Peptides against a protein of PDB entry 6TME. Designs and how they scored, part 228

Target 1, 324 residues: chain A of PDB entry 6TME
Amino acid sequence: NRLKRAYIALQAWKKAFYSDPFNTAANWVGPDVCSYKGVFCAPALDDPSVLVVAGIDLNHADIAGYLPPELGLLTDVALFHVNSNRFCGVIPKSLSKLTLMYEFDVSNNRFVGPFPTVALSWPSLKFLDIRYNDFEGKLPPEIFDKDLDAIFLNNNRFESTIPETIGKSTASVVTFAHNKFSGCIPKTIGQMKNLNEIVFIGNNLSGCLPNEIGSLNNVTVFDASSNGFVGSLPSTLSGLANVEQMDFSYNKFTGFVTDNICKLPKLSNFTFSYNFFNGEAQSCVPGSSQEKQFDDTSNCLQNRPNQKSAKECLPVVSRPVDCS
Target 2, 324 residues: chain A of PDB entry 6TME as posed
Amino acid sequence: NRLKRAYIALQAWKKAFYSDPFNTAANWVGPDVCSYKGVFCAPALDDPSVLVVAGIDLNHADIFGYLPPELGLLTDVALFHVNSNRFCGVIPKSLSKLTLMYEFDVSNNRFVGPFPTVALSWPSLKFLDIRYNDFEGKLPPEIFDKDLDAIFLNNNRFESTIPETIGKSTASVVTFAHNKFSGCIPKTIGQMKNLNEIVFIGNNLSGCLPNEIGSLNNVTVFDASSNGFVGSLPSTLSGLANVEQMDFSYNKFTGFVTDNICKLPKLSNFTFSYNFFNGEAQSCVPGSSQEKQFDDTSNCLQNRPNQKSAKECLPVVSRPVDCS

## One batch from the design tools (peptide; made by RFdiffusion4, then SolubleMPNN)

Design b2_p23_2_s3 (from b2_p23_2, 11 letters changed)
Fold by OpenDDE base, seed 3:
Structure b2_p23_2_s3 (fold): chain B 324 residues (1-324), chain A 23 residues (1-23)
Amino acid sequence: as target 1 above (324 residues)
Amino acid sequence: SDADYEELRKATGIPAPEKKYVD
């Protein structure tokens, strides 16, 4: 009995709650699991005459606890949304039994440990949100082999390099922000044909930006701020025909910010502050356009306000990194 | 198929998650 298995799982989960301030699980009593608050039943995909637990929505319940292995008995769950709670521990490997998993949102919790590799076992997964947790270690390259629409990894403790397999991703949104990723952005990034938004904010990434970024024709948001990138901006950035928001602030970029970048047709906001740029085209000057917003603060620009001192600039500007 | 999952979503009433980065 599929609902009986669900009952066992849900009762085990209730026992794993340390705190339920909104009494969300107060009605989690008895075999009628479809009446449980936050538990949603639907006709089974394999047999529409059978009612099964198809979704969990405990978003914003502020529940403290952990995910017990018995959750693996929820084999019909396709939608698992439990963000904004205080769940701790690791994601149980027993969730591999949830072969219908389509959307997995455990964001804004207190999960720890390595990347939950169980997510790689779900063949139909389309949405993965594990942001705002304490996941650590390396990102498995296989994550980008999956046909995901969105991958949210930001605000964790991931380290090491970004896998070269990123180019295989079909995701429209990918976030790496506020982790400990290091190394260069892989050149394969240009192969992300469906990419709309990518965010690298606040990592330890370094090196030159790959020229292949210019191949991201569908990207609307590109944020690489607060890293250790060096060299000049690639001339190929002129190919970002649909970029609206672009941020390279708080890096170690040098060189000249060109018209070809600042005149991008869909560009609304371009922030390149807190770098070591020594020149900019007139089209890049803040206030030069009513339709575009620019920030050139704290660079090495001449005749602009709020720039770095010559003492700060000279050592860097005089020794530009060759990205060729 | 994706269509099957959307029908499932409708049956559950669970809204689709927002595919947006929030800092």
Scores: peptide ipSAE 0.603, ipTM 0.959, DockQ to the pose 0.946
Fold by OpenDDE base, seed 4:
Structure b2_p23_2_s3 (fold): chain B 324 residues (1-324), chain A 23 residues (1-23)
Amino acid sequence: as target 1 above (324 residues)
Amino acid sequence: SDADYEELRKATGIPAPEKKYVD
C-alpha cells in the first residue's frame, strides 16, 4: 500500500511536468515505481521487510513544472534532491506528511513565495538547500532552532533582519548571500559552536560587526563582503584560529587592520578592499607573505597603490563610527 | 539516527549533497 501511494504521487508529479527535455519520466509507467528513473527504493526504517520510496534524485534534469500536493503521499521519502530544474510555484504544505525528511534540496529552480515553512515541520531535517530561487519575505526564526547541518538561503529575495536565534543553530554551513537582509549581525552569532562557513555577501546588512564573531573558533570561511558595515574590525577576530578565507570587501569599514588579524595561523586569503581603512600592519600588505594572499585595494591607505582620493576618504575617516 | 539515514543512503545509492557555497 505504501508503494501504491507513491505511485499516485509520482503519476501526479509526471502530470505536473511542463517540459522533460531528457525524457527523465519516460519510464514512469506502471506500478513498479522502484524502477522509475530518479526514484530510489530502500527497506523501510520501521519495517525492513517492506520496500518503500526512500529517495528522489532528479538533479540536473532541467524539468519544467510544479510540485503538486499529491507529493505528500511520498511519506517514506528521506532524501529529496531536485536541484537544477525549472520547477515553479510554491512548496506544497502537504509535504508536512514526509516526517522522515532528512535532506531537502530544491536549489536552482524557480520557486516563489515565502519561506517554505513546511521545512520547519520535519523533525529530522539535516540539510536544507533552497538557494537560487525566488523565495521572499522574512526568515522564520524557528529555522535556527532545528538541528540542521547545512542551511543554504543564498540568491533569493529574503528581506528583514537575521533572527537572533541564529546562535542556536548547530549548522556547519549557513549562507545568506545575495538576498535583501538588513540590520546588524546578531551578537548571538558567537554561539554557533559548529559553524565552519558563513556567507553574508551582497545584502543590505549594516552596523558594526559584533565582537562575538571572534568566538567562532571552528569557522574556516567568513565572508561579509558587499554590505554596509561600519566601524573598525573587532580585535576579537584574532580568535578565529581556523579561518582560511575572510572577506570584508565592499563595506564602509574604517580604522587599522592589525597584525593580530593578518597573522591568523590558517589564514590563506584576506580581502578587505573597497573600504575606508586608513592603516594596515606590514603583515597585511599584499606580497608580504608567500603563504597568504591579501587585497587592500581602494582604501584610505598611505603609500599603497589604487587607493581612494583624499577627497573621498576625509569625510569618512574623520568621522569614525564608535562601535563600543 | 544519523546512522540509520546513512544506511538508507547506501541502500538508495543517492550521493550526499555537497555542502559548498558557490558564488
Scores: peptide ipSAE 0.653, ipTM 0.967, DockQ to the pose 0.926
Fold by OpenDDE base, seed 2:
Structure b2_p23_2_s3 (fold): chain B 324 residues (1-324), chain A 23 residues (1-23)
Amino acid sequence: as target 1 above (324 residues)
Amino acid sequence: SDADYEELRKATGIPAPEKKYVD
């Protein structure tokens, strides 16, 4: 039966633990899996008269070990939360049998290998958090074809370009931060109509920012700091009616920071420091507003403190990148 | 449906995950 399969899976998992500092699995004894710490049962979706293992919550258990293939027997699990552990190895492909998977959080572990493509097999997945691991390689473009609410990819080892399919995403939050992504931000980004937060921090992204960013009307957080972006800020950024936090620091931007950007109605923090901007509107000057915070440090601005030297600025400012 | 999953969540008592970036 369903609970018997769960018992087999959970006992295999316990055997795969190398360290359990909080003795989380100490009571994982006997067939009554619903009493196991971190294991949660509920009436089955297909038959309310049947009790099944519907969720795992081992968050912050600091468990060292791996995920054995027997976890594929947990076919009724919809909620899988095992963040802040020390699980290593790869995500087993046998998890494809967990067709009810709704939330998959394996963040803050020691997983390695390519993107766990098994996540693509879950038809009802809404939440994917694989941040703070050692996943590597290319991001499969199919990830953005899924109807996910959140996609957390930050703090991994992903490489290559961001897929053009990003525009198909219905996610409210997407993070790319602290990976090894390269190339340009796809122009299709403007099609992400449900997007509230997007973070590109600390990658190898380059080129000009696409004008289509200005179509992200619902975005509240846009952080593209610590990359290799060039050119001027798109004038279409004036369309970000709901942006509260915006960060373009530590890039190679040039040109003029316009009044239309700095006067965005919901803007709370705008950081454009450590670039090569050669001008800014008065509304962009730090201290010009009590309700908005700006940082213009280390640019090529005249009559502002803490700017780059003429020697450093001249080679870049005199050769502006044409983004047309 | 999402409603079914929320019912399932309530039955398990597992809290919804936070949809927030943490750097």
Scores: peptide ipSAE 0.614, ipTM 0.960, DockQ to the pose 0.942
Fold by OpenDDE base, seed 5:
Structure b2_p23_2_s3 (fold): chain B 324 residues (1-324), chain A 23 residues (1-23)
Amino acid sequence: as target 1 above (324 residues)
Amino acid sequence: SDADYEELRKATGIPAPEKKYVD
């Protein structure tokens, strides 16, 4: 019996709770699992006459505990939303049995260990949110081979280069922010055909930005701030016809910020502060547009306020990195 | 299919997750 298996799983999970401040699991008593708070039943996809546990929503429950292996018995769950709790430990391998997994949100918890490779086993996974945890190690390249719509990896402890397979991703949103990713952004990034938002904030990324970024025609948010990028901004950035938010602040960029970038048709905010740019077009000057916001603070620009000293600028500006 | 999952979502009442980065 499918609901019986769910009962076993849910009771095991309740037992794995260390703290339930809102008494979310207080009604998790008896075989009627469909009445459990945060447990949602629906007609099974394979048999509409059968009621199954299809979703878990424990978002913002502040529950402390772990995910026991018995959760693998929830084989009908497609929606697993347990963000903003205090779950710890690792993601159980037994979740590989949840072959219908469509949305997996374990964000804002205390999970540890390597990337949960069990996520790679879910053939229909569309949404993966593991942000704000303590996952560590390398990002498996295979994650970008999956037909995901959203991949949230930010605020973890990942340490690796960004896989070249990123270009294969069909995701509309990908976040790398606040990890320890290193190396260059792969040139294959330009092949991300559905990308709308990508965030690299606060990593150890370096090198030149690949020219292929300019091929991201559908990108609306591109944030590469707080890294170690060098060189000039690619001229191909003029191809970002739909970019609205662009941030290159807190890097080591040099060169000239061109009209072609600052006049992007959908550009709303462009922050390139805290770099070593030695020139900007008039269209890039803060206040030059009513429709666009710019920040050129702390560069090496002449006749602009709040710039770096000559002492700070000269060593860098005089030795521009050639990205060619 | 995605359509099947959306029907499932409707049946559960679980809202779609927000695809938004929060710093």
Scores: peptide ipSAE 0.650, ipTM 0.966, DockQ to the pose 0.923

Design b2_p23_2_s4 (from b2_p23_2, 13 letters changed)
Fold by OpenDDE base, seed 1:
Structure b2_p23_2_s4 (fold): chain B 324 residues (1-324), chain A 23 residues (1-23)
Amino acid sequence: as target 1 above (324 residues)
Amino acid sequence: SDEQYQQLLEDTGIPAPLKKYIE
């Protein structure tokens, strides 16, 4: 019965293919769905004697089509990987029936619409990858209430502010890059206890960086480049004991880049170019270390190459933003 | 159980690594 439902679902999906350049679904014929290319079966959790469709892997198949509602019949699927295809439309709400969903990867497709709220209905979800699509609108705050290991949202059309609930996230990796997020980074960010990598690249974020960033002890990558951040770098950044890659480039930061930041013990690359910094410690100077790479290009630094003109600097530097 | 669930995932033959972010 369960495999029969899977057959119905998979045949409906095959019919929803507009193009299958690698003939991935060529063998999707007959009732033996477990032999289908990209379909993986396993013993059911509730009955080990019953074989069920537990996983889908159609990564890199370049398939054009859409996800039909009948996919909701794949109730035993825990792994759904269909990245690097040309699937369009919306994520079917019928997928709410896939209560065992553990990893959901629809990245690098042509999906549209709001955030797929069906993902919030999966109690066991650990991995969510919806990057490189055309999802739009607000990010639901509830996404960070889930016990996820990774949240990939980059390269979409999300807008509005980053939810305050971000501090509740247990994810080690979160990407916001290349969206249209605005507002400030929530102060609750410091509560992300498992965070290793966070990327804010290329949004419309603004305001001062919260001091609470310095509480991110496990962070190895922090990239806030290409936004509208202002003010000085928080002194609390000295607390980033494990940061290896840090990028604040292409913002409107001012003030002095301190030794405490540039001498972080695990720091490998620190880019603070294309801002309005008016001073830096010697430890921040590019070439000052063999182990660390710095970029101070296009700031308001004295006696450094490739800096902004006085005309560009004066209006900004003379009006420092107080982040206190 | 969680252990049974993990075993099921392993039995699918699909690896479940965390992907790195892409800019």
Scores: peptide ipSAE 0.019, ipTM 0.619, DockQ to the pose 0.745
Fold by OpenDDE base, seed 5:
Structure b2_p23_2_s4 (fold): chain B 324 residues (1-324), chain A 23 residues (1-23)
Amino acid sequence: as target 1 above (324 residues)
Amino acid sequence: SDEQYQQLLEDTGIPAPLKKYIE
């Protein structure tokens, strides 16, 4: 039966624990798996008279170990949350059998290998959190074909470009931060119709920002800091009617920061420090508004404190990148 | 329990602002 399969899976997993500092699995004894700490049972979707393991929550258990292939026997699991542990190895391909997977959180672990493509096999997946691991290689374009609400990829070792398929994503939150992504932000980004928060912090992204960013009407957080972006800020950024937090710091931007950007109606924080901007509107000056916070530190602005030297500015400002 | 399972579902919410959890 289903609970017997779950028992086999959970006992195999317990055996795969190297360390359980909080004795989380201490009560993982006997056939009554529904009594196991961190194991949650519910009536099966196909037969309400049958009790099945529907969820796992081992968040913050600091467990060291790996995910054994027997976890594929947990075929009724819809919620799998094991963040903030010390699980290592790869995500087992056998998890493809968990066809009801809805939320998958393996964040803040020690997983390695390429993107766990098994996540792409789950037809009903809505939440994917694999941040703070050691996943590497290319991000599969197909990730954005999934009907996900959230995609957390930050703090990994992903490389290559952001897939053009990003525009197909229905996610409200996407994080790329602290990886090794390179290239330009795809122009298709403007097609992300449900996007609220997107973070590119601390990658190797470059080129000009696409004008299509201005089409992100629902975005509240846009952070592109700590990259290699060049050129002027797109004038179309004036279209970000709902942006509250915007960060372009630590790039190589040039040009003039306009009123149309700094006067965005919902803007609360706008950081454009550590660039090569050579001018800013009065509305962009720190302290100009009580409702908005600005940071213009370390640019090429005249008559502002804490700016770059002429020696640093001149070579860059005199040769602006044409983004047209 | 069913109640615990429901609580688990509720606890899966996306934290905001996202930036707080990335830096």
Scores: peptide ipSAE 0.025, ipTM 0.604, DockQ to the pose 0.210
Fold by OpenDDE base, seed 3:
Structure b2_p23_2_s4 (fold): chain B 324 residues (1-324), chain A 23 residues (1-23)
Amino acid sequence: as target 1 above (324 residues)
Amino acid sequence: SDEQYQQLLEDTGIPAPLKKYIE
């Protein structure tokens, strides 16, 4: 009975393919769905004597089509990986019936519409990858109430502010890059107890960096490049004991880049180019260390190469934003 | 548990959960 439902779902999906250049679904014929390419079966949790469709892996199949509502019949699926295809449309709400969903990867497709809120209905979800699509609108605050290990949102059309609930996240990796997020980074960011990597690249974020960033003791990668941040770097950044990669380039930062930041013990790369910094410690100078790489290009630094002109610097440097 | 189920899935030939790579 469960495999019969899966058969209905998979046949409906095959019919929803507009193009299958690698003939991935060529063997999707007959009731033996467990033999289908990209379909994986396992014993059901409630009855080990019954086989069920537990996983889908169609990664890199270049399939054009959409996700039909009949996919909601795949109620035993825990792993759904369909990245690097040409699926379009929206994520069906019927997927709410997939209560065992653990990993959901629809990255690198052509999905549109608002955030797929159906993902919030999955109680056991640990991995969410929706990057490289055309999802738009606001990010639901509830996403950070989920016990996710990773949240990949980059390269979409999300807008508005980053929810304050971000501090509730237990994720080790979060990407916001290449969206249309605006406003400030929430102060609650410092409460992300498991955070290792966070990327804000290429948004419309602004304001001062919150001091609470310095509480992120487990962070190894912090990238806030290509935004509209202003003010000085928080002194509390000296608390980032494990940061290896840090990028603040292409913003509107001012002030002095301190020794306390550049001498962070695990720091390997620190890029603060294309800002309006008017001073840096000797430890921040590119070439000052064999173990660390720095880029101070296109700031307002004296006696450094490739800096902005006085004409460009003066209006900004003379009117520093006070973040206090 | 969910972890036990995921291990079972691996044993059946399903690709290893990405959780192992992101923790």
Scores: peptide ipSAE 0.017, ipTM 0.605, DockQ to the pose 0.300
Fold by OpenDDE base, seed 2:
Structure b2_p23_2_s4 (fold): chain B 324 residues (1-324), chain A 23 residues (1-23)
Amino acid sequence: as target 1 above (324 residues)
Amino acid sequence: SDEQYQQLLEDTGIPAPLKKYIE
């Protein structure tokens, strides 16, 4: 029966634990898997008289070990939360049998290898969190074809370019931060109609910001700091009617920071420090507003404190990148 | 059914809030 399969899977997993400092699996004994700590049962969808393992929650258990292939026997699992552990190795391909997977959280572990493509096989997946691991290689473009609410990829070893399929995403939150992504932000980004928060912090992204960013009407957080972006800020950023937090710091931007950006109606924090901006509107000056916070530190602004030297500014400001 | 699926999720007792990128 289904619980017998679950027992096999869970016992195999217990054997795959190298360390269980909180004795989380201490009661993982005997056939009554529904009594196991961190194991949650519910009536099966196809037969409500049958009890099945529907969820796993081992968050913050600090367990060291790996995920054995026998976990593929947990075919009724819809929620798999194992964040903040010390699991290593790869995500087993056998998890493709978990066709009810709805939320998959393996964040803050020691997983390695390429993107876990098994996640793409789950038709009902809504939440994917693989952040704070050691996943590497290219991001498969198919990830953005999934009807996900959230995609957390930050703090990994992903490289190459961001797929153009990003515009197909229906996610409200997407994080790319602290990877090795390169190239330009795709112009298709403006098609992300449900996007609320997007973070690009600390990558190797470059080129001009696409004008299409201004189409992100629902965005409340946009952080592109610590990259290699060049050129002027797109004038279309005036279209970000709901943006509250905006950060362009630590790039190579040039030009003038305009009034229509700094006066965005919901803007509460705008950081554009550590660039090569050579002008700003009065509305962008730190202290000009009681309700908005600005940081213009370390640019090429005249009559402002804490700016770059003329020697640092001249070679960049005199050769501005034309993004038009 | 979708309703049965949602009930299954609720019956797990596992909180399922959307997370932020920062810990």
Scores: peptide ipSAE 0.024, ipTM 0.579, DockQ to the pose 0.681

